# Peptides against a protein of PDB entry 5OK6: the designs that were tried, part 81

Target 1, 215 residues: chain A of PDB entry 5OK6
Amino acid sequence: ELPGLDSQWRQIENGESGRERPLRAGESWFLVEKHWYKQWEAYVQGGDQDSSTFPGCINNATLFQDEINWRLKEGLVEGEDYVLLPAAAWHYLVSWYGLEHGQPPIERKVIELPNIQKVEVYPVELLLVRHNDLGKSHTVQFSHTDSIGLVLRTARERFLVEPQEDTRLWAKNSEGSLDRLYDTHITVLDAALETGQLIIMETRKKDGTWPSAQL

## One batch from the design tools (peptide; made by RFdiffusion4, then SolubleMPNN)

Design b2_p18_1_s3 (from b2_p18_1, 9 letters changed)
Fold by OpenDDE base, seed 1:
Structure b2_p18_1_s3 (fold): chain B 215 residues (1-215), chain A 18 residues (1-18)
Amino acid sequence: as target 1 above (215 residues)
Amino acid sequence: ASNVTDEQLEAHAAKLAE
């Protein structure tokens, strides 16, 4: 059941708990398609609950590239294509208006960058491969704030590397050469890793030599 | 709202790669 229009506006737009609230690292925020949101704004500002400006259910269809994996379109811009709402505000809107059938919420996390917080709309998707089988990739999503150590651990897990096996990572750069990821404490951001980038896990040989040392 | 855009984040990443 819909609350009063003024109540809706205050609940969603209130700077303390609504759209303009401070970002907190690890908090979930949700994308709302801009046109729907603007229609909602017009509706609640109109003062007539029976208005033809009723926005209907939330429909983020235009934000998705596909309805299989529900991947976002590339190049979406906050304030132009979508608005970001904190979880509470999102859940209110969904409870009031519903969400398009079968469409998942677009949930994203607040990340802490060196100087600022942001909602990470586009986490990094890396292609993890083994040095001896470059043709078999595992696509894994990482935050820009995830460490290279986490990438390595994830690669080891995906490739079922035994604990006693020693491994290291290489990133294929734009020039096609390989850059070794020496420091596992830096972030994906610090390493400048990008979506679609090939990350090669090298496993040390039983003789103690590295495969790459023979290149 | 995000304090930084995705474009700014990408630009930052690019700068760190230099």
Scores: peptide ipSAE 0.026, ipTM 0.674, DockQ to the pose 0.023
Fold by OpenDDE base, seed 2:
Structure b2_p18_1_s3 (fold): chain B 215 residues (1-215), chain A 18 residues (1-18)
Amino acid sequence: as target 1 above (215 residues)
Amino acid sequence: ASNVTDEQLEAHAAKLAE
């Protein structure tokens, strides 16, 4: 059963707990397709719950580039293509109207950047490879706030590197050359890593030499 | 709700790479 229209408006648009609430690092927010949200606004502002302006179930289909991997389209813009709702508000709307059958929620995390919070809609997708097998990649998502150390640990785990084996990372740059990621304490953002970028994990040889030093 | 656009993040990353 739907709550009263005024109650819906207050619950979702309330500045303390609704759409306009402050962002907090680590919290989950959800994307809602803009046209659906505007239809909902018109419905609840109309004052007639029996009106023809009923928005129906939430349908985010236009935000996805495919229904297989449920990846977002590139270049979506907040306020134009979607709105962001905190978890509580999202769950209310889903409970009231439902979500289109088979569609996953579009959950994103608030990240902390220098002096600002952001909902990270587009995490960085890196192509992880081994230096000796560049043809076998693992695509892994990272936050811009994740460290290069985390990228390295993730690569080691994916490639089943033994704990005693020493490894380091290289990033393929725009010129096609390789830049070594020396500092593992900087973030993905600080290292200027981008989606689709090739990251090469080099494993040290048993003789203590690096493969790259012998080229 | 998001105070920083993805474009701003890319611009920041580009600046750090210089």
Scores: peptide ipSAE 0.024, ipTM 0.654, DockQ to the pose 0.023
Fold by OpenDDE base, seed 5:
Structure b2_p18_1_s3 (fold): chain B 215 residues (1-215), chain A 18 residues (1-18)
Amino acid sequence: as target 1 above (215 residues)
Amino acid sequence: ASNVTDEQLEAHAAKLAE
């Protein structure tokens, strides 16, 4: 059952628990397509529950580039293409109006940058490969705030590397050369890694030599 | 709510890579 229109407005559009609340690192926020949200605003502000301005179910179709992996279109802008709602507000709207059949929620995390919190709408998608099989990639998403150490651990896990095996990472740069990711404590952001970038995991030989030393 | 644009993140990453 739909709450009263004023109750809906207060639940979603407030500075403490709604759209205007402060961001906190690790929280989940959800994208809502802008046109739907504006229709909802018009509906609840109109004061007539039987109004023709009823927004219907949430439909984020225009935000997706595909309906297979449900990837977002590139270049979406907050306030123009979508609004961000905290988890509680999102769940209220879904419970009241529903979500279009088959569409997943667009959940994103708040990340902590050096001087600001941000909802990370576009995590970094890296192509992980082994040095001896560059043709077999594992695509994995990382936060800009994730460490290179996490990227390395993830690569080791995906390639079933044994704990006793020593590994290191290389990033293929824009010039087509390989840069060593020496410091595993820096972030994906600090390393300037980008979506679609090839990350090569090198495994140390049993003789203690590195494959790259022979190149 | 994002406070920082993706363009700003890219610009920050570029500066850190210098």
Scores: peptide ipSAE 0.029, ipTM 0.708, DockQ to the pose 0.023
Fold by OpenDDE base, seed 4:
Structure b2_p18_1_s3 (fold): chain B 215 residues (1-215), chain A 18 residues (1-18)
Amino acid sequence: as target 1 above (215 residues)
Amino acid sequence: ASNVTDEQLEAHAAKLAE
């Protein structure tokens, strides 16, 4: 059953779990398409539950690039294309209005940056490859706050690297050259890694030499 | 900086695959 219009407004906008609540690292937030949200605002502010301004089910279709992988379109802007809601508020709206059939929720995580919390709408998708098989990539999603060490461990796992094998990473830069990722303690953000960037895992030879040393 | 080109890496990978 739909709550009263004033109750809906208070729960979503001004509640303890409302849109304006403080961000907390690790929490899940959800994207809602801006036009739908504005229609909902108009409906609940109108004071008439039988109003023709009823928003219908949540439909985020315009935010998606495709309906296969459900990737977001590039360049979406908060407050222009979508609004962010905490999990509780999102679940209320879904329970009240429903979500378009077959459409997944757009869930994102709050990350901690040096001086600010942010919902990471665009996590980094890296193309992981081995130095000796550049044609076989694994696409893996990382947070900007994930360490290069995690990227390396993930690459080792995906390529089934044995524990005794020594490995290191290279990133293909915008100039087409490869930059070695020396410090595994820095973040994906600090390394300026971007979506679609090729990350090469180099494996040390049995003779103790690196393949790249012969280049 | 010990930067390696993608072409160099590809060439080396091809050689290692032989």
Scores: peptide ipSAE 0.007, ipTM 0.385, DockQ to the pose 0.545

Design b2_p18_1_s4 (from b2_p18_1, 10 letters changed)
Fold by OpenDDE base, seed 5:
Structure b2_p18_1_s4 (fold): chain B 215 residues (1-215), chain A 18 residues (1-18)
Amino acid sequence: as target 1 above (215 residues)
Amino acid sequence: ASTVTEEELLAHSAQLAL
């Protein structure tokens, strides 16, 4: 059941917990297609629950470039193409109106810059694989601000690597060769890693040698 | 809310690793 129109407006648009609330690092925010959101605003501002302005289910189809990987179109602009809502507000709208069948939510993270918090709408999607099974990839999103060390820890977790096992990363470059990611303290941005790039986790052998030393 | 730009990321690149 839909709550009262005034209650909907207060839950979504307030400055303390709604759309206008301060960003906090590590929080999840969600994209909502602008036309749908404007239709919802018109509906709740109209004061008639039976109005023809009822927005229907949330449909973000126009924000996606594909329905396979659900990647966003390039060059989307906040306030023109979409609005950002905090997790609580997003979940309210989904519970009231639903989300279009088969569409995933567009979840993004707040990142910390030296003096400001920002939502990163275009994180880097890396394809994580093991050196001995290149055909089984795990797609994981990383911030440009994340360290290579975090990428390595994430790969170890996804592949269930035991704490005593030594691992290192390689990136497949544009020439098709492998570049070793030696410095784990640099960021994804500084390493110039890109969306769709293959990142290979190599595990040290029990004899203390690396598999790549035999290539 | 506000989104980060590529220009903002590049401007802070040297500081983000710290």
Scores: peptide ipSAE 0.433, ipTM 0.865, DockQ to the pose 0.020
Fold by OpenDDE base, seed 2:
Structure b2_p18_1_s4 (fold): chain B 215 residues (1-215), chain A 18 residues (1-18)
Amino acid sequence: as target 1 above (215 residues)
Amino acid sequence: ASTVTEEELLAHSAQLAL
């Protein structure tokens, strides 16, 4: 059931979980297409639930580049193309108005920079594979601020690698060669990893040799 | 802006590299 218009406004704009709530590292925020949000604002500020200003279901279609991978268009601008809402506010709006059929939520994470928290709208999507099965990729989102160590841990978890097994990463570069990611303390940004890039997890053999040493 | 920019990320990388 839709709450009263004033209650909607207070919950989304001015609540403890409202749009103006401070960012916290690791939290999820959601993108809402700007025109829909403005229509909702007009509806709830109008004070008439029977008004012609009813926004309908949330439709973020204009933010997507494609409906297969649901990638965002490049160059989207906060406040012009979309607004950001904290998870609680997003879930309220979805519960009240619905989301366009088949359309996924646009969930993004707050990252910690040295002096500020920011929402990362364009994380890096890496294709994680094992050296012995390049045909089975796991697409995983990483922050540019995430360490290569986290990428390695994530790959190990996805591929159910036992704790005693040694692993290392390779990145396929633009020339098609493989660059070994030696330093696990550098970031995804420092390693210049890009969306769609293939990251190969190599597992050490039982004989103590690496598969790549035979190449 | 509450979103991170490429320039901010690059600046952060540069600070870590220094």
Scores: peptide ipSAE 0.434, ipTM 0.856, DockQ to the pose 0.020
Fold by OpenDDE base, seed 1:
Structure b2_p18_1_s4 (fold): chain B 215 residues (1-215), chain A 18 residues (1-18)
Amino acid sequence: as target 1 above (215 residues)
Amino acid sequence: ASTVTEEELLAHSAQLAL
């Protein structure tokens, strides 16, 4: 059920969990297609709940480049193509208007930079694989600010690696060769990892040798 | 809210690993 128009406006725009609230590192924000949001603004500002300006369900279709992986189009601009809402505000709008059938929410994380919090709209999607089964990939999103150590831990978790097993990462480069990710303290950004890049987790053999040393 | 740009990430790259 839709609340009163003034209540909607206050909740989304002026509330403690509204669009203008401060960002907090690690929290989720959601993208809303700009035209839909502007239609909603016009609707709630119009003062008539029965107005022909009713925005209908949220439809972010124009923000996606595909409906298979639901990847965002490149070069989207905040305030032009979309608006960002905190989780509470997003969930209110979805509860009031619905989301287009089959369309996932566009959830993004706030990252911490040295002196500012920002929403990362384009995280890095890595293809995690094991050295012994390159055909079974796990696509996982990482922040550019995430460490290679986190990538390794995530890979270990996804592949159910036992704590006593030793593992390391390789990145497939543009030439098709493998670059070892030696430093686990550097970021995804510093390692120059890109979306769609294959990251290979190598597991040390029981004999103490590495599989790659036998190639 | 504001989004991070690639330029902003690159500008902070040396500091993000700390």
Scores: peptide ipSAE 0.433, ipTM 0.865, DockQ to the pose 0.020
Fold by OpenDDE base, seed 3:
Structure b2_p18_1_s4 (fold): chain B 215 residues (1-215), chain A 18 residues (1-18)
Amino acid sequence: as target 1 above (215 residues)
Amino acid sequence: ASTVTEEELLAHSAQLAL
């Protein structure tokens, strides 16, 4: 059974876990398609649970460019295309109304900028591969603020690299050549890495040589 | 207002690398 309409409104809009709650670094926020959200607002403000304004299941279909990888359309604007809800509010709405069958939640992280917290709606999705098995990729999301060192650690973890094995990264550039990521302290942004870019993890041989040095 | 833009990221790139 749905909570009372006034209770829904207070919890989602005005509650301590509501839409206007301050951002905190590392928290998850969720996108809700704007038209659905406006329909929900009209429903709960109308005061009649039996009204024709019932919003139905949350449907974010218009925010996705594809239903295979569930990537967001480019150029979406907060307040026009979607609203952001903290995890608690999102989970309440999903519990009350459901989410359209087969659609994943659009979860995004709050990142820490030098003087402000912001939700990163467009993280960088990298294709991680091993140098000796380019056909097996792992898609992993990274913040633009994440270091290349984190990308390398993540790649090592995904490929079950043992601590004693030495590894390094290469990025496939737009020209199709490989650029070595020498500095692991720079960010994904500073390295100009982009969504869909292939990142190759090279593992040092037992003889101490690198596979790429023989090419 | 609550989302980061590409412009904001670029403006802070030097600071994010620190």
Scores: peptide ipSAE 0.441, ipTM 0.864, DockQ to the pose 0.020

Design b2_p18_2_s1 (from b2_p18_2, 6 letters changed)
Fold by OpenDDE base, seed 5:
Structure b2_p18_2_s1 (fold): chain B 215 residues (1-215), chain A 18 residues (1-18)
Amino acid sequence: as target 1 above (215 residues)
Amino acid sequence: PTHEVTEEDRALQAKMNA
């Protein structure tokens, strides 16, 4: 059963637990398509539960680039294309109205940057490859706040690298050359890594030499 | 997924695996 319209509004829009609550690092937030949300606002503010303004199921179709991988369109803007809701508020709306059949929720994490907390709507998608086969990639999402050390560990895991094998990373730059990622303690943001960038994991030879010593 | 390997990438790969 749907709660009363005033109760819905207070549950979703309140500053303590709703849409306007403070961001906390590591928490999940969800995107809701702006037109649906505005229709919901109009419905609950109208005061008539039987109104023709009933929003129906949540439909985020316009936010997706594709229905295969459910990637977001580029360049979406908060407040124009979507609103952000904390997990509790999202789950309330889904329980009341449902989600369009087959659509996944658009879950994102709050990240902490040096001067701001924000919901990371666009994490960095890196193409992880091995130095000996650049054609076989693993696409992996990383936060801008993730360390290069995490990227390296993830690459090792995806390629099933044995613990005793030494590895290091290179990034292919815009000039087509390779920049070595020496410092594993810096973030993806600090390293200026971008979505679609090729990250090459080099494995040390059994003789103790590096393949790149020939470059 | 298969990455589209450029000619430059092939040259780099060849040097690293020589």
Scores: peptide ipSAE 0.190, ipTM 0.834, DockQ to the pose 0.660
Fold by OpenDDE base, seed 2:
Structure b2_p18_2_s1 (fold): chain B 215 residues (1-215), chain A 18 residues (1-18)
Amino acid sequence: as target 1 above (215 residues)
Amino acid sequence: PTHEVTEEDRALQAKMNA
């Protein structure tokens, strides 16, 4: 059953538990397409539940680049293209109005940056490859707050690297050269890694030499 | 998945695997 319009507004827009609540690192937030959200606002502010302003089911179709992988379009802007809701508010709206059939929720995490919490709408997609076969990639998403150590572990796992094999990472930069990722404790953000960037996992040779020593 | 290997990438790969 749909709550009263004033109750809906209070649940979703309440500063303590709604859209305006403080961000907390690790929490899930959800994207709602802006037009739908504005229609909902108009509906609940209109005070007439029988009005023609009923928003229908949540439809985020315009936020997706594709309906296969459900990737977001690039360059979406908060407040223009979408609204961010905390998990509780999102689940209320979905329970009240439903979500368009077949569409997944657009869940994103709050990350802690040095001076601010932010909902990470766009995680970094890295192209992981091995130094000896640059054509075979694994695309993996990472948070900007993930460590280079996590990227390395993930690369080792994806390529089934044995525990005894020694590995290190290189990033291909915009100039086409390789930057070695020496510090595995820094973040993806600190390393300035970008979506679509090629990350090369180098494996140490059995003779104890590195392939890159020949460069 | 496959990455489009550039000429630079091929040259790099060749040097590393020589």
Scores: peptide ipSAE 0.217, ipTM 0.847, DockQ to the pose 0.629
Fold by OpenDDE base, seed 3:
Structure b2_p18_2_s1 (fold): chain B 215 residues (1-215), chain A 18 residues (1-18)
Amino acid sequence: as target 1 above (215 residues)
Amino acid sequence: PTHEVTEEDRALQAKMNA
């Protein structure tokens, strides 16, 4: 059953627990298409539950590039294309109005950057490869706040590297050369890694030499 | 998805695996 309009407004727009609540690192937030959200605002502010302003089911179709991979369109802007809701508010709206059939929720995490918390709408997609087979990639999403050490561990796991094998990372830069990722404690952001960037995992030879020593 | 291996990537791979 739909709550009263004033109750809906208080649940979603409440400054303590609603849309305007402080961001907290690690929490899930959800994208809602802006036009739908504005229609909902008009409906609940109108004071008439039988109004023609009823928003219907949440439909985020315009935010997706396609309905196969459900990847977001590039260049979406908060407040223009979508609004961000905390998990509780999102779940209320979905329970009241429904979500368009077959559409996944657009869940994103709050990340802690040096001077700000933000919802990470666009995680970094890296192309992980081995030095001996650059054609076989694993595309993996990382947070900007993830360490290079996590990227390395993920690459080792994806390529089934044995624990005794020594490995290290290189990033292919825009000039086509390789930058060595020496510090595994810096973040993906600090390393300036970008979506679609090739990350090469080098494995140490049995003789104790590195393949890159020949470059 | 397979990375599109450039000619530069092939040359690099050849050097590393020589």
Scores: peptide ipSAE 0.153, ipTM 0.812, DockQ to the pose 0.676
Fold by OpenDDE base, seed 4:
Structure b2_p18_2_s1 (fold): chain B 215 residues (1-215), chain A 18 residues (1-18)
Amino acid sequence: as target 1 above (215 residues)
Amino acid sequence: PTHEVTEEDRALQAKMNA
């Protein structure tokens, strides 16, 4: 059952779990398409529950670039293309209005950067490969706050690398050269890794030499 | 999307695996 219009407004905008609540690292937030949200605002502010301004089900179709992988369009801007809602507010709206059939929720995490918390709308999608087969990739999403050590562990897991095998990472840069990721404690952000970037996992040879020693 | 291996990537791979 739909709550009263004033109750909806208070719950979503001004509630303790509303849109304007402080961000907290690790929490889930959800994207809502801006036009739908504005239609909802107009509906609940109008004071007539039977109004023709009823927003219908949440439809985020315009935020997606494809309906296969449900990737977001690039360059979406908060407040222009979408609004961010905390999980509680999102779940209320979905409960009240529904979500368009077949569309996944657009869930994102709050990350903590040195001086700011933000919802990470665009995590980094890396192409993980082995040095001996650059054509066989695993695409994996990482937070900008994830360590290079996590990227390395993830690559090892995806390629079923045995614990005794020694491995290290290289990033292919925009110039086509390889930058070695020496420090595994720095973040994806600190390493300036970007979506679509090729990350090469090098495995040490049985003779104790590195394949890259020939570069 | 499958990473399209560039000619540079193939050359690099060849050097590393030589």
Scores: peptide ipSAE 0.201, ipTM 0.838, DockQ to the pose 0.801

Design b2_p18_2_s2 (from b2_p18_2, 8 letters changed)
Fold by OpenDDE base, seed 4:
Structure b2_p18_2_s2 (fold): chain B 215 residues (1-215), chain A 18 residues (1-18)
Amino acid sequence: as target 1 above (215 residues)
Amino acid sequence: PSHVVTEEDLELQKKMNE
């Protein structure tokens, strides 16, 4: 059941979990297409629940570049193309109005920068593969602030690597050569990893040799 | 002020990590 219009407005705009609440590192925020959100604002401010200004279900179609991988369009601007809502506010709107059939939520994380928290709308999408099966990739999103160590752990988990198996990462560079990611303490940003970049997990052989040493 | 990470934010962060 839809709450009263004043209750909706207070919950989404001015509530403890409203749009204007402070960002907190590690929290999830969600993108809402700007025109839908403005239609909702007009509806709840109009004071008539039976108004023709009813926004219908949330439809973020214009924010996606494709309906297969559900990637965002490049160059989207906060306040022009979308608004950001905290998870609680997003879930309220979805429960009240629904989300367009088949569309995934656009979830993004708050990251910690030196003096500010911000939502990372464009995280780095890496293509994780094993050295012995380059045809089977796992696409995983990482923050620019995530460590190479996290990328390695994530790759190990996705490929079900046993704890006793030794692994290391290689990044395929723009020239098509492989750069070894030696330092696992640096970030994705420091390693200059980019969206769509191939990251190869190499597993040490039982004889203690590395597959790459034979190349 | 944008609530979104910008390329400028990332460039500044990279310089601080160097």
Scores: peptide ipSAE 0.565, ipTM 0.934, DockQ to the pose 0.023
Fold by OpenDDE base, seed 5:
Structure b2_p18_2_s2 (fold): chain B 215 residues (1-215), chain A 18 residues (1-18)
Amino acid sequence: as target 1 above (215 residues)
Amino acid sequence: PSHVVTEEDLELQKKMNE
């Protein structure tokens, strides 16, 4: 059931739990298409529940570049294309108005930067592959703040690598050569990894040799 | 102020890690 218009406004726009609340690292925030959100604001501010300004279901279609992978369009701007809502506020709006059929929520994480928390709207999408089967990729999102160690652990998990097996990563660079990711403590940002980049997990042979040493 | 990570934020972070 839809709550009263004033209650809707207060739940979504308040500074403690709504749109204006402080960001906290590791929290999830959600994108809402700006036109829909403005229509909702007009509706709840109008004071008439029967108003023709009823926003209908949330429709984020204009934010997606495709309906297959549900990737965001590049160059979206906060306050112009979308608004950010904390998880609680998002779930209220979805509960009240619904989400367009088949559309996933656009969930993003708050990350810690040196002096500020911000929502990472564009995490890095890496194509994880095994050295012996380059045709089977796993697309995985990583924060720019995630370590190469996390990328390696994630690759090991996706490929069901046994704990006793040694693995290492290579990144395919823009020149088409392979750069070894030696330091697992540096971040995705420090390694200059980009969306769509191929990351190759190499598994050490039982004889103690690496497959790449034979190339 | 934008609540979103910008390219400028990432560039600054990269410089701080160097």
Scores: peptide ipSAE 0.559, ipTM 0.932, DockQ to the pose 0.023
Fold by OpenDDE base, seed 3:
Structure b2_p18_2_s2 (fold): chain B 215 residues (1-215), chain A 18 residues (1-18)
Amino acid sequence: as target 1 above (215 residues)
Amino acid sequence: PSHVVTEEDLELQKKMNE
């Protein structure tokens, strides 16, 4: 059942979990298509639940580049194309109005930057592969602020690497050669990793040799 | 102020990590 219109407005705009609350690093925020949100604002401000201003279900279709990978369009602008809501506010709206069938939520993380917290709308999508099976990729999103060590741990988890197995990463560069990611303490940003870049996990052999040393 | 990470924000972060 839909709450009263004044209750909806207070919960989404003026509540402790409202749109204007401070950002906190590591929290999830969600994108809502701007026209839908404006229609909702008009509906709840109108004071009439039976009005023709009912927004219907949330539909973010115009924000997606495709319905296969659910990638965002490039160049989307906050306040023009979408609004950002904290997780609690998003879940309320989805509970009240629904989300378009089969459409995933657009979840994004707050990251810590110098002197500010911001939502990373465009994280880096890396293609993780094993050195012995380049045809089987796992697409995983990483923050620009994530360490190469996190990329390596994530690759190990996705490929079910045993704790005792030694692994390292290579990045395929623009020239098509492989650059070894030696320093695992630098970030994705510092390593200049880009969306769609191939990251190869190499596993050390039982004899203590690396597969790449035989090439 | 934008609540969204910009390319300028990332460039600034990169310079601070060096």
Scores: peptide ipSAE 0.565, ipTM 0.934, DockQ to the pose 0.023
Fold by OpenDDE base, seed 1:
Structure b2_p18_2_s2 (fold): chain B 215 residues (1-215), chain A 18 residues (1-18)
Amino acid sequence: as target 1 above (215 residues)
Amino acid sequence: PSHVVTEEDLELQKKMNE
């Protein structure tokens, strides 16, 4: 059963877990399509539960560029295309109204910037590959604030690299050459890595040589 | 202020790391 309309409004807009709550680094926020959200606002403010303004299930279809990878369209604007809700508020709305069948939630993380917390709506999607199998990529999302060390660890995990195996990363640049990611302490941002960029994990041979040294 | 990371935010961060 749906909560009372006033209760819904208070919980989503004005609650401690509402839309206007402070952002906290590492927390998950969710995108809600703007028209649906506005329809919900009109419904709960109308005071009639049987109103024709009932928003129905949450449908973020217009925010996606595809229904295969569920990537967001480029250039979406907060307040125009979507609203951001904290996890608790999102889960309430989903529990009350449902989410369109088969559609994933659009979960995003709050990141720490020098003087502010913000939601990273567009994390960097990297194509992780092994040096010996460039045709098999793993797409993984990273924050611009994530370290190259995390990218390397993630690649090692995805490729089931044994702890004793030595690995390093290369980035394919815009010129089509490979730049070695020497410093694992710099961020994805500092390394100027971009969405769709190929990141090659090289594994050291048992003889102690690197595969790339033979190219 | 936008609650969303902007390109300007990222550019500023790059400059601070340099």
Scores: peptide ipSAE 0.561, ipTM 0.932, DockQ to the pose 0.023

